Peptides against a protein of PDB entry 5KEZ. Designs and how they scored, part 238

Target 1, 320 residues: chain A of PDB entry 5KEZ
Amino acid sequence: NVAIYNPFRPWWERYQPVSYKLCTRSGNEDEFRNMVTRCNNVGVRIYVDAVINHMCGNAVSAGTSSTCGSYFNPGSRDFPAVPYSGWDFNDGKCKTGSGDIENYNDATQVRDCRLTGLLDLALEKDYVRSKIAEYMNHLIDIGVAGFRLDASKHMWPGDIKAILDKLHNLNSNWFPAGSKPFIYQEVIDLGGEPIKSSDYFGNGRVTEFKYGAKLGTVIRKWNGEKMSYLKNWGEGWGFVPSDRALVFVDNHDNQRGHGAGGASILTFWDARLYKMAVGFMLAHPYGFTRVMSSYRWPRQFQNGNDVNDWVGPPNNNGVI

## One batch from the design tools (peptide; made by RFdiffusion4, then SolubleMPNN)

Design b2_p25_4_s4 (from b2_p25_4, 8 letters changed)
Fold by OpenDDE base, seed 5:
Structure b2_p25_4_s4 (fold): chain B 320 residues (1-320), chain A 25 residues (1-25)
Amino acid sequence: as target 1 above (320 residues)
Amino acid sequence: SAAEDAARGAPWALFLALNPEWDPS
């Protein structure tokens, strides 16, 4: 991914890929392979956060400022480490003036235009699908158990399916023969927009962002909410079917006040309430649970916003 | 599956038994 130095190595640089090389601040491919092997050997499975909707931001300067030193040129859509070129992006398909998503009530914009400037891959192209599949299959070969698909809302479900159909079975060194990768898709659906989480059920599980948001309001006792209202927690609260849901109290985005849930989201900053929420989540049978492991950063609020929301994990001069 | 549902339900039943204040009923 791109190496950003202003601000200094923010967490979100990881979501701006310039190649599919396993070479980041977390380590190189050999170290990753070693970690996966060690984890698998003790029954811990690895699921990769796969960023396949886009490459880096269109405004990032060309050069070799990346975690693996790969050259890239956003201006010309040149990513030779893949390789991608101008033919592999949706620039001509997006009809907005800026090239970015401007209206989330327009499903075509949401899927064909750039997410906050991130160069949008033409996932309808078999070439692009194949390059992504090669990346994911390499990870499968290493021994990962599945994937979180980042920004799935911004990809056509059929394109995702086409990629998934190219995936190999899991590594038989650790998984039963014929095992398929576990897929869960990040889809933010709080209602009110044309894209629905149900559009993606055919590809795997989806994130249920209503879970953390609603649980937060209940535990915080906002708006007269009571614990007794949790009697029909799950589908009764308008959530997706349990067998399609990945549930969580918080994630890296809404932990920082971004995205779905707003101020209702409970985090480790609210220690007591957070422990209650996580305990409830783990005990309750609804959905497939995900527990957050995060870190403390020096929050600085200005006008209600944390100006340090960019701060990444504890590191030594950029190296994690 | 039924087995999976039972597996997820068992902790809930135990949790409520140990923490009656959390019983939403």
Scores: peptide ipSAE 0.026, ipTM 0.542, DockQ to the pose 0.015
Fold by OpenDDE base, seed 3:
Structure b2_p25_4_s4 (fold): chain B 320 residues (1-320), chain A 25 residues (1-25)
Amino acid sequence: as target 1 above (320 residues)
Amino acid sequence: SAAEDAARGAPWALFLALNPEWDPS
C-alpha cells in the first residue's frame, strides 16, 4: 500500500493499495506465512481484510513511496506491480462531475464512482477479476481461512461473485478437503438507501451495522430506549437473517466517530458500557460475532472532530 | 483519511435523517 508520511503512517494507508504484494508495515510475506502456519497449527484461523474495490487515492503523488517499494502513478492509473493501467478503472463509467460518489441514493454512483478519491477498479473486467482472484488465491494457498471484503457496498454483487467463483478451496493441510473460504462483506445498510444488504447474501455474510448502532443507543439509554426492548433482538429489530449477519459493537471506522453509527457507537473509550455491549453480543445467539481489538491514541477534539483520528496502532517508526 | 472516514459515515447521516428518533444530538 501507499506509505503516507503526512500524517505519519496513518491507519488508513492500509486501505490504499498499490500492489497485491504481501509486504506491509506489519511484515513481509515470509513473516505472514509463518504467522498463518503457527496460528493454523493451534486452531486459530486468519481472515484477511481484502481491499479489492479500489487502489490508492487519485491525489497521491506518483513514485515508490509504498510499503513494498513498488512504483505507482495514480495520475495515469499506472500500477505496474499488478499490473493495472487506465483501462482497468471506472473513470469513464462514472458520470459525476468530481469523479467521486456524490449521491448515495444513486446506486450506480456508489458502485462506479470513486469512494472519496480512491481509484475505482473496473471489476466488470475479467482481467481485473483475475488479478484480484490471483491475490486472494495466493492468500488461500498460504492458509488463510477467508476474507473480509472491504467496501463491498461499492462493488456490484455480480462482480464479487465472479471473483469468488475463481477462488481455490482452502488449504487441505489445515482445512477439510473442499472447504470454501469464509466470506463476509462490508456493506453499510442502515436503511433508506437503494443498496441493500440482501443484494450481497449470495456471496456470503454481510456486516450488520444496525447492530452496533442500535445497541449503542439502547445501552446508552438514549431516546428512552431500554434493555428490555432487546427481548426480540436480531431479526425482530429488522436486522438481516442471523445466518447472513456479521455483528460487532464497533469497527475501526465508527470507533473514530465517522463510520456508520455515529456517536451511538460504543467503544473502549466508554469502557463500562462497551463491556456491557460486548458481553451482550457474545451472549446473544444472533449473527456471527466479531470482537474489536484496538488501541488508545492521543485524541484531540476540535469543533467536535478528533484531529488525530488518523493515528495508527503503536509502532516503531512506522513498523508494527 | 478524514475524508474517507466522512464518506463511510454518509449512510449513517442519511439514516438519522430518515430516523430522527435515533439522532443522539
Scores: peptide ipSAE 0.009, ipTM 0.378, DockQ to the pose 0.075
Fold by OpenDDE base, seed 1:
Order: sequence, then structure tokens, then C-alpha cells
Structure b2_p25_4_s4 (fold): chain B 320 residues (1-320), chain A 25 residues (1-25)
Amino acid sequence: as target 1 above (320 residues)
Amino acid sequence: SAAEDAARGAPWALFLALNPEWDPS
């Protein structure tokens, strides 16, 4: 991915890929392979946060300032490490003046235009689908169990399906023969927009952001909410079907004090309430559960916003 | 919501604010 130095190596640089090489601040491919093997050998499975909607920001300077040293040129849409070229992006399909998403009530903009300047891949093209599938299949062959598909709202469900249809079965060294990768899709659907979580049910599970938001209000006793109201928790609260839901109390985005769920989201900063929420989530049968493991950073609030929400995970790998 | 979706891009917006030379606008 792009190496950002101002601010110094923020967490979000990881979501600006310039190649599909497995050499980032998290480690190199050998280290990753070793980790996957060790985890699988003791029954711990690995899923990968796959960033396949886009490449890096359109305004990032061309060069080799990347974690793997790969050359890239956002201006010319040149990513030779993949390779991608100008033919592999949706620049010509996006009809907005800025090239970015301007109206989230327009599904075509949401899916064909750039998410906050991130170069939008032309996922309708078989070549692009194949390059992504090759990346994911490499991970599958290493031994991962599945994927979180980042920014799924910004991809056409049919394009996702086309990519998934190209995926290998899971590695038979650790999984039953014929096993399919576990797929869950990040779709922020709190209502009010044309894109719905149900649009993606055919591809796998979907993140249920209403879960953490509503649970937070209940645990915080906001709006007169009571724990007893959780008796019909799940579909009874208007959530997606349990077998399509990936549920969580918080994620890396809304943990930063903003994002889907707003101030209701409980995090490790609210230790006691957070433990209550996580405990309830793990005890209740609704959905496939995900527990957050994060880190502390020096929060500094200015005008209600944490100016240090960019701080990335601590590491001892040095500057790479 | 649009506002909540935009929040995921807030770090990028901050980056551009700190690095105006990279602002495509």
C-alpha cells in the first residue's frame, strides 16, 4: 500500500493499495504464511480484510513510496505491480464533476465513482475480476479461511459474485475438501439509502451495523431502552436474517468516535459497558460474532473530534 | 447514512487538509 508520512503512517494507509503483494507494515509474505500455518494447526482460522473496490487515492504522488517499494502512478492509473492501467478504472463511467461520490442516494454514483478520491476499479471487467481473484486465491492457497470484503456497498453485487465464482476451494490441508471461503461484506446500511444489505445476501454474510448501534443505546440506557427489550434481539429488532449477519460491538472506523452508529458505539474506552455488550453478544445466538482487538492511542479531542484518530497500530518493525 | 459513510473517509480528508498539495480539487 501507499506509505503515508504525514501524518506518520496512519492506520488508513492500509486501505490504499498499490499492489496485491503481501509485504506491508504487518509483515512480509513468509511471516504471514507462518502465522496462518501456526494458527490453522491449532484450530484458529484466518480471514483477510480484502480491499478490492479501489486502489490508492487519485492525488497521491507517483513513485515508489509504498510498503513493497512498487512503483505506481495514480495520475495515469498505472499500477504495474498488478498490473492495472487506465483501462481498469471507472473514470469514464463516473458522471460526477469531481469524479467522487457526491450523492449517496444515487446507487450508480456510490458504485461507479471514487470513494473519497480512491481510484475506483472497473469490476465489471473480467481482467480486473481475474486479477482480484488471483490475489484472493493466493491467500486461499496459503490457508486463509475467508475474507472481509471492504467497501462492498461501493461494488455491484454481481461483480462481487463474479469474483467469488473464480475462487478456489479452501486448502485441504486444514479444511474439508470442497470447502468454500467464508465471505462477509462490509455494507453500511442503517436505512434511508437505496443500497440495501439484502442486495448482497447472495454473496455471503453482511455486516449488521444496526447491531452495535442499538446495543450501545440499550447498554447506555439511552432513550429509555431496557435490557429486557433484548428478549427478541435479532430479527425482532429489524436486523437482517441471522444467517446473513456478521455482528460486532465496534469496528476500527466507529471506534474512532465517528462512523456508523455514532456516539452510541461502545468501545474498550468504555471498559465496563463494553464488556457487558461483548458478553451479551457472545452469549446470544444471533448472527456470526466478531470481537474487536485493538490498541490504545493518545486521544486528543478538539471541538468534539479526536485529532489523533489517524494513529496506526503500534509496531516494532521499524519504518518500512 | 451518507454522513456515516463519509466518516470512513474522514482520515483521508484530514490527510488532504495536512497535505494541500495533494488535494485534487
Scores: peptide ipSAE 0.066, ipTM 0.322, DockQ to the pose 0.273
Fold by OpenDDE base, seed 2:
Structure b2_p25_4_s4 (fold): chain B 320 residues (1-320), chain A 25 residues (1-25)
Amino acid sequence: as target 1 above (320 residues)
Amino acid sequence: SAAEDAARGAPWALFLALNPEWDPS
């Protein structure tokens, strides 16, 4: 991914890829392989956050400022480490004046235009699908158990399916022969927009963002909500089917006031309420649960916004 | 299956037994 120094190595640089090389601030490929092996040997499975919708931001300076030293040029859409060129992006397909998503009520824009300036890959192309599949298959062969697909809302479900159809079975050293990777897709669907979580059920599980949002409201006792209303928690609250749901109290985005859920989202900053929410989630049978492991940072609020929301995990001069 | 349903509900049942105040009934 790109190495950003202003601000100094923010968390979000990880979501701006310039190659599919396994070199990051967390380590190199050999170290990653070692970690996967050690985890698998004790029954801990690894799921990779796969960023496959886009490459880095269009405004990032060209050069070799990346975690693996790979050259890239956003201006010319040149990513030779893959390789990608201008033919592999949706610049000509997006019809907005800016090239960015301008209207989230237009499903075509949401999927074909740039997410906040991030160069949007042409996932309709078999070449692009194959490059992504090669990346994911390399991880599968190393021994990962599955994937979180980042920004799935911004990809056509059929394109995702086409990539998934190219994936290998899981590594037989740790998984039964013929095992398929576990897939869950990040789709933000709180209602009111044309793209629905159900559009993605065919590819695997989906994130249920209504879960944390509604649970937060109940635990906070907002709008007259009562614990007794949780009697039909799950599908009864309009959530996706349990076997399609990945549930969580918070994630890295809405922990910083971004994404979905708003102020209702509970985080470790509200320790007591957060423990209650997580405890309830782990006990209740609805959905596949995900527990957040995060960190504190020096929040600085200006005009209601944390100007330090970019701060990444604890590190030693950029090294984690 | 019945076994899967039982396994899915077991943590919830135990939780409610230990934390009756969370019973939405």
Scores: peptide ipSAE 0.031, ipTM 0.601, DockQ to the pose 0.014

Design b2_p25_5_s1 (from b2_p25_5, 9 letters changed)
Fold by OpenDDE base, seed 5:
Structure b2_p25_5_s1 (fold): chain B 320 residues (1-320), chain A 25 residues (1-25)
Amino acid sequence: as target 1 above (320 residues)
Amino acid sequence: LELDGYLVDEGGFYPPFEQFYRRVP
């Protein structure tokens, strides 16, 4: 991914890829392979956060300022480490003036335009699908158990399916023969937009962002909500079917006070309430549960906004 | 009402927008 130095090595640089090389601040490919092997040998499975909707931001300077030293040029859409070129992006397909998503009520914009400047890959192309599949298959061969698909809302479900159809079975050294990778898709659906979580049920599980948002409201006792109202928690609250839901109290985005769920989201900053929410989540049978492991950072609010929401995990001069 | 948004390339979040979902009674 790109190496950003202003601000200094933010967490979100990880979501701006320039290659599919397993070479980041977390380690190199050999170290990753070693970790996966050790984890699998004791029954701990690894699921990779796969960023496949886009490459880095269109305004990032060209050069070799990346975690693996790979050259890239956002201006010319040149990512030779893949390789991608200008033919592999949706620039000509997006019809907005800025090239970015401008209206989330336009499903075509949401999927064909850039997410906040991130160069949008042309996932309709078999070439692009194949390059992504090669990346994911390499991980499967290493021994990962599945994937979180980042920004799935911004990809056509059919394009995702086409990629998934190219995936190999899981590594038989650790998984039963014929096992398929576990897929869960990040789709933000809080209602009111044309793109629905149900559009993606055919590809695997989806993130249920209503879960954390509504649970936060209840635990915080906002809007007159009571714990007794949780008697029909799950589908009774309009959530997706339990067998399609991945549920969580918070994630790395909304933990920072913005994004899906807003201020209702409970985090470790509210320790007691957070423990109550996580305890409830783990006790209740609805959905597949995900527990957050995070870190503290020096929050600094200016006009209601944390100016340090970019701060990454604990590090020594950029080295994790 | 709940807020939604996305990460901005330069840092921070895309301006949040309001979304509504009503609990099934």
Scores: peptide ipSAE 0.026, ipTM 0.552, DockQ to the pose 0.038
Fold by OpenDDE base, seed 1:
Structure b2_p25_5_s1 (fold): chain B 320 residues (1-320), chain A 25 residues (1-25)
Amino acid sequence: as target 1 above (320 residues)
Amino acid sequence: LELDGYLVDEGGFYPPFEQFYRRVP
């Protein structure tokens, strides 16, 4: 991915890929293989956060300032480490003046335009699908169990399916022969927009963002909400079917005032309430649960916003 | 089985909450 130095190595640089090389501040490919092997050997499975909707921001300077030293040029859409070129992006399909998503009530903009300037890949192209599949298959062959598909709302479900249809079976060294990768898709659906979680059920599970938002309001006792109201928690509260839901109290986005859920989201900053929420989530049978492991950063609020929401995880800065 | 038909509200409460999107400079 792009190496950003202002601010200094933010968390979000990891979501700006310039290649599919397994070489980041989190480690190199050998270290990753080692981790996957050791985890699998003790029954811990690995799911990869796969960023396949886009490459880096269109405004990033060209050069070799990347975690694996690969050259890239956002201006010319040149990513030779893949390789991608200007033919592999949706610049010609997006009809907005800025090239970015301007109206989330327009599904075509949401899927064909740039998410906050991130260069949008033309996932309709078999070439692009194949490059992504090669990346994911490499991970499968290493021994990962599945994937979180980042920014799934911004991809056409059919394009996702086409990629998934190219995937290998899981590594038979650790998984039964013929096993398919576990897929869950990040889709922010709180209602009111044309893109729905149900659009993606055919590809795998979907993130249920209503879960953390509503659980937060209940545990915070907002609007007169009580724990006793959780008797019909799950589908009874209008959530997606349990077998399609991936549930969580918070994620890295809404923990930092991004994503979905607003101020109701409970985080480790609210330790007591957060423990209650996580405990309830783990005890209740609805959905596939995900527990957040995060870190403290020096929050600095200005006008209600944390100006340090960019701060990445602890790192000794030994790897570019 | 129609998954869309499975999505029924059995009396859940829907408090107002803000939606915002990830911002990556």
Scores: peptide ipSAE 0.032, ipTM 0.501, DockQ to the pose 0.025; fails the geometry check
Fold by OpenDDE base, seed 3:
Structure b2_p25_5_s1 (fold): chain B 320 residues (1-320), chain A 25 residues (1-25)
Amino acid sequence: as target 1 above (320 residues)
Amino acid sequence: LELDGYLVDEGGFYPPFEQFYRRVP
């Protein structure tokens, strides 16, 4: 991915890929293999956050400022380490003036335009699908158990399916022969927009962002909400079917006030309430649960916004 | 090797306790 130095190595640089090489601020490919092997040997499985909707931001400077040293040029859509070129992006399909998503009530914009400037890959192309599948298959062969698909809302479900259909079975050294990767898709659906979580059920599980948002409101006792109202928690609250849901109290985005959920989202900053919410989630049978492991950063609020929401995990000059 | 998991009908891998996570009535 791109190496950003202003601000200094933010967490979100990880979501701006320039190659599919497994060399990042967390380590190199050999170190990753070693981790996966050691984890699998004791029954701990690894799921990769796969960024496959886009490459880096359109305004990032060209050069070799990347975690693996690969050259890239956003201006010319040149990513030779893949390789991608101008033919592999949706620039010509997006009809907005900015090239970015401007209206989330337009499903075509949401899927074909740039998410906050991130260069949008043409996932309709078999070439692009194959390059992504090669990346994911490499990880499968290393021994990962599955994937979180980042920004799935911004990809056509059929394109995702086409990629998934190219995937290998899991590594038989640690998984039963014929096992398929576990897939969960990040889809923000709080209602009111044309794209629905149900559009993605055929590909695997989906994130249920209503879970953390509503649970936060209840635990905080906002709007007259009571714990007793959780009697029909799950589908009774309008959530997706339990067997399609991945649930969580917070994630890296909404922990910082981004994404979905707003101020209702509980985080480790509110330790007591957060423990209550996480405890409830783990005790309740609805959905597949995910627990957040985060870190403390020096928050500085200006006009209601944390100006340090970019701060990444503890590191040594950018290296974890 | 002893494996902590099982295959679903679709061929996906799930932990053994997944079967206890049902849809709420």
Scores: peptide ipSAE 0.019, ipTM 0.465, DockQ to the pose 0.066
Fold by OpenDDE base, seed 4:
Structure b2_p25_5_s1 (fold): chain B 320 residues (1-320), chain A 25 residues (1-25)
Amino acid sequence: as target 1 above (320 residues)
Amino acid sequence: LELDGYLVDEGGFYPPFEQFYRRVP
């Protein structure tokens, strides 16, 4: 991915890929293989956060400022380490003046335009699908168990399906023969927009962002909510079917105090309430559960925003 | 929460959220 130095190596640089090389702040491919092997040998499975909707930001300077030293040029859409070129992006398909998503009520914009300036891949193209599948298959062959698909809301479900159909079975050294990768898709659906979580049920599980938002409201006792109201928690609260849901109290985005769920989201900053929420989540049978592991940073609020929401994990001069 | 249908994650690469939905210090 791109290496950002202003601010200094933020967490979100990881979501701006310039290649599919397994070479990042976390280590190189050999180290990753070693980790996957060691984890699999003790029954711990690895699921990769796969960033396949886009490459890096359109405004990032061209050069070799990347975690594996690969050259890239956002201006010309040149990513030779893949390789991608200008033909592999949705620049000509997006019809907004800015090239970014401007109206979330327009599903076509949400899928075909840039998410906050991130160069949007043309996933309708078999070439692009194949390059992504090659990346994911390489990971599968290493021994990963599945994937979180980042920014799935911004990809057409059919394009995702086309990629998934190209995937190998899991590595038989650790998984039963014929096993398929576990897929869960990040889709932010709190209602009011045309894109629905149900659009993606055919590809795998989806994130249920209503879960953390509503649970936070209840545990905080906001708006007259009571714990007793949780008697029909899950589908009874209008959530997606349990067998399609991945549930969580917080994620890295809304842990920063904004985003899907807003101020109701509980985090480690509210330790007692957070433990209650996580405990409840783990005890309740609804959905597939995900527990957050994070870190503290020096929060500084200005006009309701944490100006330090970019701060990444503890590191040694940028190396995690 | 349900009345605001366009709630999205912000982080470092998502659109800004309404101030009302941001965490208070």
Scores: peptide ipSAE 0.021, ipTM 0.545, DockQ to the pose 0.032; fails the geometry check

